# Ledger of designs, part 5: peptides against a protein of PDB entry 3J47

Target 1, 121 residues: chain A of PDB entry 3J47
Amino acid sequence: IRLTNQLKSLKGLQSKLKDVVEYLDKVINKELPINHTILGKLQDVFNLLPNLGTPDDDEIDVENHDRINISNNLQKALTVKTNDELMVIYISNLVRSIIAFDDLIENKIQNKKIQEQRVKD
Target 2, 26 residues: chain B of PDB entry 3J47
Amino acid sequence: NAQYHLLVKQGDGLLTKLQKYGAAVR

## One batch from the design tools (peptide; made by RFdiffusion4, then SolubleMPNN)

Design b1_p8_6_s1 (from b1_p8_6 with N3E E7T)
Fold by OpenDDE base, seed 4:
Structure b1_p8_6_s1 (fold): chain B 121 residues (1-121), chain C 26 residues (1-26), chain A 8 residues (1-8)
Amino acid sequence: as target 1 above (121 residues)
Amino acid sequence: as target 2 above (26 residues)
Amino acid sequence: LKEFVNTL
């Protein structure tokens, strides 16, 4: 249940992130009007993220191209870090499931030995 | 990278042990 | 054990 719920939640988050990217692409391409409510929620998400390339307001003169590359590199680095952390959690849960199944197998072996003893008596 | 691959390899080793035990109980 | 495996 916990592992299945975590996997379902992660798949749901991945689908929502894909929908947000597709929406942003449509807004950039002027195919859809800017929804202020969606933009506000997106701003709240970005404000909860540790500064993924808000330029410190003190450097007005670095070309927009280098700022986009720094922001993309930082976003990529945090995405990789988050993926690595989620994978460590996944493996830890897998190891716990393995231990629990090992204990189940040992109990089944013990039950078979008890049945074999009862057939010999 | 190296520590991550080591952790994955440990998980795979446990899974392989589990498969062997599951086959011995059938 | 079976319930624990089902809970995982």
Scores: peptide ipSAE 0.412, ipTM 0.880, DockQ to the pose 0.064
Fold by OpenDDE base, seed 3:
Structure b1_p8_6_s1 (fold): chain B 121 residues (1-121), chain C 26 residues (1-26), chain A 8 residues (1-8)
Amino acid sequence: as target 1 above (121 residues)
Amino acid sequence: as target 2 above (26 residues)
Amino acid sequence: LKEFVNTL
């Protein structure tokens, strides 16, 4: 139940993230008006993400355009890394559940063989 | 990518064994 | 074991 709920939550997060990207692309293309409530919630999510784009102070006039792209790429790379880590934990828990069930079946087969041997003696 | 596919393939192999044993115990 | 599988 917990593992199925985690997978469902992850799929729901992936779907919502896709819908957000599609919405942002439509807003960038001026196809839809900016919804201030959605933008405020996105800003709150971005403010809760660790600010990966402070190069510690010192040196060089590189245009504000490159810093935004690097911050977005680092934030995307960490989001992908966190998603991959959660997926590895999920698969590891699934495999452990499968192994524990295989051992339970093997123990049941062994117990049946021991009972069949005791009936032949 | 390659390690992920290997882990998925191992999981599918275990799931297939599990299904065969679940059918043999029934 | 059965309880652990039911908890997962």
Scores: peptide ipSAE 0.408, ipTM 0.882, DockQ to the pose 0.062
Fold by OpenDDE base, seed 1:
Structure b1_p8_6_s1 (fold): chain B 121 residues (1-121), chain C 26 residues (1-26), chain A 8 residues (1-8)
Amino acid sequence: as target 1 above (121 residues)
Amino acid sequence: as target 2 above (26 residues)
Amino acid sequence: LKEFVNTL
């Protein structure tokens, strides 16, 4: 149950993320007008991502072009870190599912052996 | 990336072996 | 168990 719900949630997140990327590509290609409400919600999602990108308050003065690249690199590094953390959780849940399945098989073998003993008595 | 795909592939292989073992015990 | 773990 828990693993199936996590996998369903992850698939739902992946589908939504794909829809967001497809929408952003259409906006970049000027096929759709910039929807300020969608952009605001997307900004809220990015602001709810752990803010690893507050520049410490020291030094006003290098051009607006480098700030966009630094923000994109930091967001990419955050996405990679989140992916690595989700991977560790996935493996941990897989191992727990294997252990629980082994215990279930052992319990079935024991129950079968008990039934075979009761038929011989 | 490559280590991630290798680890996912090992996990899928393990899950497939587990499913075969569970089918053989039924 | 041990044989299963060795098959993994």
Scores: peptide ipSAE 0.383, ipTM 0.874, DockQ to the pose 0.101
Fold by OpenDDE base, seed 5:
Structure b1_p8_6_s1 (fold): chain B 121 residues (1-121), chain C 26 residues (1-26), chain A 8 residues (1-8)
Amino acid sequence: as target 1 above (121 residues)
Amino acid sequence: as target 2 above (26 residues)
Amino acid sequence: LKEFVNTL
């Protein structure tokens, strides 16, 4: 039960992340208008995650370009690092779920074999 | 990006095989 | 385990 619920929750999270990516791709391709409510909720998720700075394409001022480029490259590198850490956590949880599911299946096979042996005696 | 998508696809393939095995044991 | 790995 607990493991099946964790696997279902992880699959639900993966599906929801895929739907968010597909929505963002449609917005980037101008197939859908920018929904400010969805963007605000996405910003709240990124504020709860350690600084996944999307480069805000907000215009203004060519004179700060060298300090902004170093900050944007550092923020992009931190974003990639955070994404890699989240991916390692995801894979680790997936592998733990697989091992615990294999153990559950083996326990069910053993219990079935014990019942079949009791019916033959 | 390409390595990330490959790793996610490999994880999804493993999850699908695990679900098929769990359904065959039921 | 071994049969599961072979099914993978």
Scores: peptide ipSAE 0.374, ipTM 0.860, DockQ to the pose 0.148

Design b1_p8_6_s2 (from b1_p8_6, 3 letters changed)
Fold by OpenDDE base, seed 5:
Structure b1_p8_6_s2 (fold): chain B 121 residues (1-121), chain C 26 residues (1-26), chain A 8 residues (1-8)
Amino acid sequence: as target 1 above (121 residues)
Amino acid sequence: as target 2 above (26 residues)
Amino acid sequence: LKEFVDTL
């Protein structure tokens, strides 16, 4: 019962991680608009991942220590990889927002010049 | 961690400045 | 562009 529940939880986590990767790929490919609420929830999940790897300190047999260290190193490596991917997405969005804003400013300046010319005629 | 948070804070600062400038040009 | 960069 306990081991089957852990395996079910791990499969659920793996499915959610796949859904996240697929969502991130769709956002990178510009197929979907960036949902900041999804990104925030993802960041929260990843910030909680280090805490999900802390089972209470009171009864972990030495034989599980190597498997736990490998899982913690893998979780840390996955967290770093995902933080880097989220950072690239964040920077890309920032740059796109800056470009779109520069274009908006230029359009406003041009519209103002056209209005000033029409008032002089 | 610290560099990531610094980068995020800088980006949020830039975004806030961007929003203020966009509001001033409107 | 330049005024925007100067406000950054």
Scores: peptide ipSAE 0.380, ipTM 0.874, DockQ to the pose 0.083
Fold by OpenDDE base, seed 1:
Structure b1_p8_6_s2 (fold): chain B 121 residues (1-121), chain C 26 residues (1-26), chain A 8 residues (1-8)
Amino acid sequence: as target 1 above (121 residues)
Amino acid sequence: as target 2 above (26 residues)
Amino acid sequence: LKEFVDTL
């Protein structure tokens, strides 16, 4: 149950992320107008991602072109870190599912032995 | 990326073996 | 059990 629900939630997240990327590509290609409400919600999702990207309040002055590249590199690094964390969680849940299945098999074997003993008595 | 896909592939292989064993015990 | 774990 828990693993199936997590896999379902992860598939749902992946589908939503794909829809967001497809929407952003259409906006970049000027096929759709920039929807400020969608962009605001997307910004809120990025702001709810652990804010590893507030530069501490020291020094005004160097060129607007490098700030966009630094922000993109930081968002990429955050996405990689989040992916690695999700991977560790996935493996941990897989291992727990294996252990729980092993215990279930052992319990079935024991129950079968108990039934075979009761038929011989 | 490549190590991630390898690890996921190993996990899927393990899950498939586990499912086969569970079907053989039924 | 052990044989199954060894096949993993």
Scores: peptide ipSAE 0.384, ipTM 0.871, DockQ to the pose 0.104
Fold by OpenDDE base, seed 4:
Order: sequence, then structure tokens, then C-alpha cells
Structure b1_p8_6_s2 (fold): chain B 121 residues (1-121), chain C 26 residues (1-26), chain A 8 residues (1-8)
Amino acid sequence: as target 1 above (121 residues)
Amino acid sequence: as target 2 above (26 residues)
Amino acid sequence: LKEFVDTL
């Protein structure tokens, strides 16, 4: 139940992120008008995310290249950290599933022993 | 890194136990 | 067993 719900939530988040990317690409390509309500919600999401450097390709001045590299390095470090944390959570859930499966196997072994006793009586 | 590898190793140990029990129930 | 693992 918990693992299936987490997997479903993660798949839902992945689908939503894909829809956002496809929407942004259509807005950039001028295929759709800018929806200010969607843009405002996206800005709120970005403000809640610790500066995952938007690659805003706005204005090549040589002083921004060091700040962009620092932002990209911080984003990469945060992405790696988040992946490591998610992996630890995944393994913890896997271990819990293994324990629950071990208990189920033990219950099945006990049930077989009870049936074998009933056939000998 | 080291704590992470230790956790993975514990998970693999439990998986190996689970496989042995699954074979004993067949 | 499989159904139980899928439900976990």
C-alpha cells in the first residue's frame, strides 16, 4: 500500500512536470498565449525551490558566466543530494517490503506444518 | 557514501534471506 | 505472494 501510493504519486509528479515542460515549449514557440495564472503558480514553485538555476539565456555578459557556473554547480549538487535522499528512502521501503514478505513466508510455512500434522492424525 | 553502501548491503542481505525462504516454501 | 508484493 505505502510503496504503491508513493510510486503512483511519483508517476503523477513526473507526468505533471512533463506537461509543464510541454506547455513552456509551446509558450516559447508562440504556439500558445502566456497564461498569467500558470506563470504565477510556476513562479511560486520556483521560489519554493532553492535556486535551481533557470537557464535563462538572457544576456551574455562575461560577469554572469561565473554566477551561472556557481548556480549550475549548486543545482547539480542539490539534484545529486535529492537523488541520494530518494534512493535511501527507496531502499528503506524495499527493506520494509522484504520484512513483510519474510513474515508472509513464515506464516505460509506454519500453515503447511499445521496441514501436515492434520494429515498424520 | 560509506553509510549508504552499508544500508545497501543490509538490504541485499535481507533479499538473500528472502530468496532462501522463498525456495524453502516451494 | 505476487499480489501481496504489488500491494506493498
Scores: peptide ipSAE 0.404, ipTM 0.879, DockQ to the pose 0.079; fails the geometry check
Fold by OpenDDE base, seed 2:
Structure b1_p8_6_s2 (fold): chain B 121 residues (1-121), chain C 26 residues (1-26), chain A 8 residues (1-8)
Amino acid sequence: as target 1 above (121 residues)
Amino acid sequence: as target 2 above (26 residues)
Amino acid sequence: LKEFVDTL
């Protein structure tokens, strides 16, 4: 149940992130009007992300475009890293569940063999 | 990448064992 | 074991 709920939550997060990307692409392409409420909530989510771009104060003269690309690459790298970490935790829990079920099956096979031996005596 | 593929391969190996044991209990 | 698996 807990693992299934975690997987469902992760799938729900993935779907929401996809919907956000698709919405942003439509806004960039001017296919949809900018919904200021969605953009504000997205800005709040990005502001709640750890501030992923103060390399120390020592170079004046990277064009504002390269700073945005570096910040986007670092944010993307950390989003990918967080996704990979959550996936590893999920797989680790699946593997633990599989091992626990394997041990349960082995115990049932052993108990059946012991009962069959007791009926032959 | 390599550690992830190793973990997936271990999970698949355990799942395959589990399926074999589940068939042997039936 | 069963209870643990059922809890997951």
Scores: peptide ipSAE 0.431, ipTM 0.884, DockQ to the pose 0.063; fails the geometry check

Design b1_p8_7_s1 (from b1_p8_7 with D5T A6V)
Fold by OpenDDE base, seed 1:
Structure b1_p8_7_s1 (fold): chain B 121 residues (1-121), chain C 26 residues (1-26), chain A 8 residues (1-8)
Amino acid sequence: as target 1 above (121 residues)
Amino acid sequence: as target 2 above (26 residues)
Amino acid sequence: LKDFTVTL
């Protein structure tokens, strides 16, 4: 349940992000007018993202190309970190499910032995 | 990449064992 | 015995 819900939520987020990219591509290609309301909500999402590309005020004078590369590297590093964290949570939940099922099997075996003893008495 | 695939494969192997044990106890 | 269904 919890992992399935997280995976479903992540797939839903991925689909929505794809729809946003496809919308932005259509706007860039001038196929659709710029919807200021969608753009405003997208700006709010980018502002709620931890500042993945505002250099702290101490680097005056990196060429705009290097700033974009650093921002992309930080976004990639956070994506990797998030993927690693989700993987650890996945494994932890898998292991917990395995242990709980092993205990269930052992409990069933013990209960069968107790029933077999009660039939012999 | 290789460690991730190894870990997923180990998880799938454990799930398959778990399913076999669950079927044998049912 | 309560069937502990591990619902993934």
Scores: peptide ipSAE 0.425, ipTM 0.880, DockQ to the pose 0.060; fails the geometry check
Fold by OpenDDE base, seed 2:
Parts: C-alpha cells; sequence; structure tokens
Structure b1_p8_7_s1 (fold): chain B 121 residues (1-121), chain C 26 residues (1-26), chain A 8 residues (1-8)
C-alpha cells in the first residue's frame, strides 16, 4: 500500500508537470492568454528550486548560450540522480516484499508438513 | 537505459517466480 | 491456516 501510494503520487506529479509544460508551450506559442496567477506560482516554484544556474560568481565571461547549456546539464544530472535514488528505493522495497512472501510460503510449507505428520501419528 | 530495463526485467522475473511458487503452495 | 496478508 505505502509504495503503491508513493508511485501513484509520483505519477500524479509527473502528469501535473507535463500539463504545466504543455500549458507553458501554449502560452509561448500565443495560443492561450498568459494567466499571471499561474505564471507567478510557477515562478515561485522555480525560485524555490536550488539555483541550477549560478556557477560561482567568479566567471563573468561565459556567453549566455553556454550558461543555459550548463544549467540544463546540471538540471539533467540532478534529475538522473533523483531517478536513480528513487529506483534504488523502489527495487529495495520490491526485494523486501519478495523475501517476506518467500518466508511466508516457506512457513506455509512447514506448517503443512507438521499437520501431515500429526495426522500420521 | 539498458541497466534500468534489465533491473525491471529481473524484478518481473522474480515476481513471476514468486507468483508460481505461491500458486504451487496453495 | 493463518493467512499472512503481505500489506504493501
Amino acid sequence: as target 1 above (121 residues)
Amino acid sequence: as target 2 above (26 residues)
Amino acid sequence: LKDFTVTL
């Protein structure tokens, strides 16, 4: 139950993030009017994200194009790292569930053998 | 990507073995 | 038989 709820919540978050990207694309393409309230909340979310775009204040000379690529690479690296951590947690919980079910099956086999022995005595 | 699909496939293989074992003990 | 339900 807990793991299934976490996966469902993560899938729900992924769907909402996709809907936000699709909304932003429609706003960029001028297909929808800019909702300043949604845009303000998105700006607040991006401002609460760890600064994916400050290389330490010591190099003023990187062209704006390379800064966007470096920021995108760091964001991608953090996304991959987060995905790998979530995958390890998922597999660990799957393996624990498998072991617990294997132990349950073994306990059922042992209980059956004990009952069969008691019927022969 | 390939390692992720391998891990998922191994997990599905274990789950299938576990289901067969659970059915054989019922 | 005690049915152990694995609560996931």
Scores: peptide ipSAE 0.424, ipTM 0.885, DockQ to the pose 0.054; fails the geometry check
Fold by OpenDDE base, seed 5:
Structure b1_p8_7_s1 (fold): chain B 121 residues (1-121), chain C 26 residues (1-26), chain A 8 residues (1-8)
Amino acid sequence: as target 1 above (121 residues)
Amino acid sequence: as target 2 above (26 residues)
Amino acid sequence: LKDFTVTL
């Protein structure tokens, strides 16, 4: 139950994140008006991400294009690292659940054999 | 990406089998 | 054992 609920919550978060991306694409394409409240909440989420691209205040004159690419690459690397860590935790919990289920089946088989012996005596 | 999706799909398949066997043993 | 399967 807990693992299934976590997986359902993660799938729900993934769907909601996809809906946000699709909304942003529609806003970029000028198909929908910019909602300032959604944009403010999105800015808060980006501000809670470690500042992946404030260059030290000493180089104001290097073209904005290279800084945006470096920032996006570091954000992508942190997202991949977080996904790999969550995957290891997921597999570890899955394996523990399988082992505990195997032990349950074996215990139930043994209890059934003991009851079948007691009915034959 | 493809290996991650395959691993998650295999995990979901195992979880579904576990649920079916757990229901059949009850 | 039964309680573990209920929590699973």
Scores: peptide ipSAE 0.421, ipTM 0.882, DockQ to the pose 0.070; fails the geometry check
Fold by OpenDDE base, seed 3:
Structure b1_p8_7_s1 (fold): chain B 121 residues (1-121), chain C 26 residues (1-26), chain A 8 residues (1-8)
Amino acid sequence: as target 1 above (121 residues)
Amino acid sequence: as target 2 above (26 residues)
Amino acid sequence: LKDFTVTL
């Protein structure tokens, strides 16, 4: 039950992330008027993201273009780190389910052998 | 990326073996 | 019959 719920939640999150990307692409392509309420919620999500583009206030003199590239690199690094962490959790849960299923199968084989012995006596 | 796809393929291979084993014990 | 309930 916990694993199926986690996988369903992860698939739901992936679907929502895809819908957000598709919405952003439609807004960039000017196919949809900017919904200020959705933009405000996206801004709140970006403001809740760890500040990936402030070098400590002591690095004066990288042109605004290089600051955007550094910010994008840190955002990419955290996205990779989060993906790796989610992967480790997924594989750990998968392995736990595999072990539990192997133990189930072994128990079923043993029970079948015991029944076959009882029918032969 | 390549290591991630390799780990996912190995996991899918294990799931497929486990599913075959579960079907054979049924 | 030990029912093996995989609590998913």
Scores: peptide ipSAE 0.412, ipTM 0.882, DockQ to the pose 0.048; fails the geometry check

Design b1_p8_7_s2 (from b1_p8_7, 3 letters changed)
Fold by OpenDDE base, seed 4:
Structure b1_p8_7_s2 (fold): chain B 121 residues (1-121), chain C 26 residues (1-26), chain A 8 residues (1-8)
Amino acid sequence: as target 1 above (121 residues)
Amino acid sequence: as target 2 above (26 residues)
Amino acid sequence: LKDFTVSL
């Protein structure tokens, strides 16, 4: 239940992010009019994200190339962290699935032994 | 990367054992 | 045998 809900929520988030990217691409290509309400909400989401490589206004002297590298490094670090978290969830699900399958096998072996005893009586 | 692949390989090994046990109980 | 796969 808890792990399936986390996986479902993550899949839902991934689908929603894909829809946002597809929408932004259509807006950039001028295929769709700019919806200011959607852009405002996206801007709010980006403002709530840790600044993925805008140096704080106190570091104005970093060349645009170093800003892109810092942004890419933070994005990479967040991607690695997300991958590690997903991996822990995956292992936890796998181990639980194994335990339940072991219990299933044991129950089937016990049921088979009970049937073999009933055929010998 | 290497630790991730090792962990996936261990998971696949466990899944293969489970499949063998499931086939032996059928 | 409860559907453990759905309850995960």
Scores: peptide ipSAE 0.451, ipTM 0.886, DockQ to the pose 0.060; fails the geometry check
Fold by OpenDDE base, seed 5:
Structure b1_p8_7_s2 (fold): chain B 121 residues (1-121), chain C 26 residues (1-26), chain A 8 residues (1-8)
Amino acid sequence: as target 1 above (121 residues)
Amino acid sequence: as target 2 above (26 residues)
Amino acid sequence: LKDFTVSL
C-alpha cells in the first residue's frame, strides 16, 4: 500500500509537471495569455533551485547569451542527477518489496505443507 | 529518457504482478 | 505475515 501510494503520487507529479511544460510551451507560442500567478509560482520554484547562474556582480558586460546557456546546462545536470538518485531509491525499494514478497510466499507454502502433514497424521 | 521509461514501466508491471499474487495468496 | 502484506 505505501509503495503503491508513493508510485501513484510520483506519477501524479510527473503528469502535473508535463502539464506545466505543455502550458509553458503554449504560452511561449502565444497560444495562451501569460498567467502572472503561475509565472510567479514557477519563479519561486526556480529561486529555490541553487542560483547556478548569478554572475558575480563584477562582469555585467560579457554577452548574456553564453551565461544563460551555462546556467541552463547546470540546472539540467542537477535535474538529471536528482532524477538518477530518485530512480536508485525507487529500484532499491522495489527490490526490497520483491524479496519480502518472496519470503511471504515461501512462508505460506511451508505453513500449507505443515497443515497437510497434520491432516494425514 | 527511453531507458528510464522502460525501467519505470517494468517496475510498474512487476508491482502489478505483486499486487495480483498478494491478493490471490490472501 | 498478513500485517506485512497490508503494509505493502
Scores: peptide ipSAE 0.413, ipTM 0.880, DockQ to the pose 0.068; fails the geometry check
Fold by OpenDDE base, seed 3:
Structure b1_p8_7_s2 (fold): chain B 121 residues (1-121), chain C 26 residues (1-26), chain A 8 residues (1-8)
Amino acid sequence: as target 1 above (121 residues)
Amino acid sequence: as target 2 above (26 residues)
Amino acid sequence: LKDFTVSL
């Protein structure tokens, strides 16, 4: 129940993120006029995202190109970390499913042996 | 990348063994 | 059988 609800919520979030990306692509391609209300809400979302690449206000002298590279490196490091965490969760769930499938099969084999013994008596 | 692919391949190998084992017990 | 389906 709890995992199914988390998976459903994650699928709902993924669908919404896909709709936002598709909307942004249509705006970039000039297929849709820029809706200022949607753009304002997107700006609010980006402002609420932890600033994944501002060095603290004390590094005034890094060229704009190096700031973009540092920001891309931090975003990449966070993406890698998130992917590794999701992979550990996936493998843990896979291993749990394996163990209980093995236990289910062993139980089925034992039940079959018991039934075969009862037919011989 | 290489370690990720090795881990995925090891998981697929386990899934394939499980599928064979489940089919043999059916 | 029942307990594993609840944990998944």
Scores: peptide ipSAE 0.425, ipTM 0.882, DockQ to the pose 0.053
Fold by OpenDDE base, seed 2:
Structure b1_p8_7_s2 (fold): chain B 121 residues (1-121), chain C 26 residues (1-26), chain A 8 residues (1-8)
Amino acid sequence: as target 1 above (121 residues)
Amino acid sequence: as target 2 above (26 residues)
Amino acid sequence: LKDFTVSL
């Protein structure tokens, strides 16, 4: 339930992000008029994102192409880190479910043995 | 990617074993 | 005992 809800929420977020990208592509291609309200909300979302592209304020001379590569590398590293953290949580919940079910099986085997002993007495 | 798929496959294998044990104890 | 596998 809790993990499935997190995965469902993440899939829902991924779908919404895809819809946003598709919308932005249509706006760039001039297929749709620029909705300033949607663009403003997107800009607010991007402004709330961690600064994925500030190299520390001390090197003014990185070509704009290298800044994009560094920002993409940091974004990729954060995405990988988030994926690894979610994976650890997933495994931990899976292992807990396995242990709890193993204990259930053992308890059922023990209860069966106790019933078989009571029928022999 | 490959390690993630391997780990998911191991989890599914454990879940399948667990289901078989649960069915055998039923 | 409830199956926790469905509650994932």
Scores: peptide ipSAE 0.465, ipTM 0.891, DockQ to the pose 0.078; fails the geometry check

Design b1_p8_7_s3 (from b1_p8_7 with A6V)
Fold by OpenDDE base, seed 1:
Structure b1_p8_7_s3 (fold): chain B 121 residues (1-121), chain C 26 residues (1-26), chain A 8 residues (1-8)
Amino acid sequence: as target 1 above (121 residues)
Amino acid sequence: as target 2 above (26 residues)
Amino acid sequence: LKDFDVTL
């Protein structure tokens, strides 16, 4: 149940993320008007991502283009790191579920052998 | 990278064993 | 031997 629910949740998140990307592409291509409510919710999601890239408001000095690229690279690197960590956790849970099921099958085989011995006896 | 591939390969090996045992218990 | 409930 837990692993299937995690996989279903991850697939649901992936589908929603794809729908967001497709929506953003349509907005960039001017095929759809900018929905400020969707953009606001997306901004809230990005703001709930750890703000490891708001410089504390204490240096007003001129070179905004390179800092935006560095913050985007850091946010991308953190997103990749988080994805890799979640993938390791997912595989670890998968392996644990496989081991538990292997032990269940072995126990079932042993129980069948014990029943066959009791009938001979 | 190598540890990740090793972990995946171990998982695939266990999955293959599990499939064989699941087929032998049917 | 306990039935390991593999409640997935």
Scores: peptide ipSAE 0.424, ipTM 0.885, DockQ to the pose 0.053; fails the geometry check
Fold by OpenDDE base, seed 3:
Formats: C-alpha cells, sequence, structure tokens
Structure b1_p8_7_s3 (fold): chain B 121 residues (1-121), chain C 26 residues (1-26), chain A 8 residues (1-8)
C-alpha cells in the first residue's frame, strides 16, 4: 500500500514534469507563443526549488559563468546522491522479496515431497 | 563502481536461483 | 502455505 502510493505519486509527478518539458520545447521551437502566466508559474517552481547554488549574498564578483558551473555541479551531485540512495533502497527491497520468495518455494517443494511420501505409505 | 557491480552480481545470482526454483515448482 | 501477500 505505502510503496504503491509512492510509486503512483512519482509516476504522476513524472507525467507532469514531461508535460512541462514538452511545453518548454514547443516554446523554444516557436510553435507556441510565450505565455507570461506559465513562465511566471515556472519561475515560481524554480524559486521553490532549494537554491542548491546561491552562495550567501555577501561574496562579490566571481564571473557569472563559474557560479553557474559550481551551482550545476552541486545540483548534479545531490541528484546523483539521491538517485544512488533510492537505488540502494530499491535493490534492498528487491533482494528481500527474492529471499522471501526463495523460502516460499523451498517450503512448497518440501510440502510436495511430504505429500508424495504420505501417498506411497 | 566495483562495489556497485558486486551488489548487482549478487542480485543477479539470487534472480537466477529464483528463476530456477520458479521453473522447478511449475 | 499461508498466502505470502508480497505487498509491494
Amino acid sequence: as target 1 above (121 residues)
Amino acid sequence: as target 2 above (26 residues)
Amino acid sequence: LKDFDVTL
């Protein structure tokens, strides 16, 4: 129940994110006019993303290009870390399900052997 | 990389056992 | 065998 609900919520988020990317691609390709209301909401979403690369407002003049690269590196490192953590959790749950199924199969084989012995007596 | 490949290889070994047992129970 | 509900 809880994992299925998380997977459904994640699929819903992935679908919405895909719709946003498809909209942005249509705007970049000039197939759709720039909607200022959608851009405003997108800016609000980017502003609500944790600022994983604003250094505190008090350090002067590193070229905007190096700041963008450092910010992108930190965001990438956190995305990779989160992906690795989710993958470890997924593999751990898969391995537990596999062990539980192996034990179930072994119990079924043993029960079948016991029934076959009881029919021969 | 090496620890990740070791973990995946252990998972594949368990999946292979599971597939063999699933075939023996059918 | 109790039904192992593999509730993902």
Scores: peptide ipSAE 0.403, ipTM 0.879, DockQ to the pose 0.050
Fold by OpenDDE base, seed 5:
Structure b1_p8_7_s3 (fold): chain B 121 residues (1-121), chain C 26 residues (1-26), chain A 8 residues (1-8)
Amino acid sequence: as target 1 above (121 residues)
Amino acid sequence: as target 2 above (26 residues)
Amino acid sequence: LKDFDVTL
């Protein structure tokens, strides 16, 4: 039950994240009006991400395009790294539960075989 | 991306096999 | 090895 629920929750989160991306793409393409409440919640999510791209307030001059691209690349790299770490934890827990379940089934088979031997004697 | 989806698909396949095996031992 | 009931 626990692993199946974690996998279902992760799949639900992944689906919801895809729906958010698809909504943002429709807003960018001007197919839907901008919902200020959704933008506010999205801004809160981005503000909870480590700001790996506010240069210290002392050089607001004219090269902002390359710094924004570097910041977006670093935020993307952190998102990928966090996703890879969560995947490793997920696979590790899945493998541990498979091994524990295999050992349990083998124990049940052995116990059944011992009972069948005792009924034949 | 493709390797990620392959790993998730393999994990789902293993979980499905495990569920079938657990149901066959009951 | 403790019988973890796979039933839950």
Scores: peptide ipSAE 0.405, ipTM 0.874, DockQ to the pose 0.120; fails the geometry check
Fold by OpenDDE base, seed 2:
Formats: structure tokens, C-alpha cells, sequence
Structure b1_p8_7_s3 (fold): chain B 121 residues (1-121), chain C 26 residues (1-26), chain A 8 residues (1-8)
């Protein structure tokens, strides 16, 4: 139950993240009007992400444009890494469930054989 | 990549066993 | 019969 709920929650999160990406793509392509409420909530989510790539405050003077690209690349790399890690956890839990069902089925087959032997004696 | 493909292959092998055993229990 | 509790 707990693992199934975690997997369901992860699938739900993945679906919602996909819907957000599809929405952002439509907004970028000007196919849909910018919903400022969705964009504001998304900005809040990005602002709650740890600042992945403030090097310590000691270098004033590298062009603000390259820092934004580096920060976006690091955030993207960490998002991909987190997605890959969650996917590995998901598959590992599926494999564990499959093993547990395999062992249950083998136990049922063995029990059937033992009962068939006891009826022949 | 390689570890992911190994885990997928292990899962597919277990699914195949599960299907065979599920058919033998019926 | 070890009931493997699949309720994980």
C-alpha cells in the first residue's frame, strides 16, 4: 500500500509536471494567453528551489547573461538527475513487487504439489 | 544508461516468470 | 506458507 501510494503520487507529479511544460510551451508559442496566476505559482516554485549556482558573493563582474544560462543548465541538470533517481526508485519498487508475487506464486505451486502428493498416499 | 537497461531487463525477466507462473497456477 | 506481505 505505501509503495503503491508513493508510485501513484510520483506518477501524478510526473503528469502535472508534463502539463506544466505543455502549458509553458503553449505560452512561449503565444498559442494561449499567459495565465498570470499559473505563472506566479510557477515562479514561486522556482524561487523555492534552492539557489543552485550562487558561487560565493566574492566575484562582482561577469555578464548577467552567462550566469542565467549556467544557473538554468545546473537547475536543468539537477531536475534531470532527480527525475532519473526517482525513476530508478520507482523501477526498484516495481521489481521488488514482481519478486514478491513470483515468490507467492511459487509457494502456491509448491503447496498444490504437496497436497496432490498427500491425496495419493 | 547501462544500469537502467540492466534494471529494465531484470524487470522484464521477472515479468516473464510471473506470467509463466500465473499461467501454471490457473 | 510465508505470506509475503505484498502490502509494501
Amino acid sequence: as target 1 above (121 residues)
Amino acid sequence: as target 2 above (26 residues)
Amino acid sequence: LKDFDVTL
Scores: peptide ipSAE 0.451, ipTM 0.895, DockQ to the pose 0.051

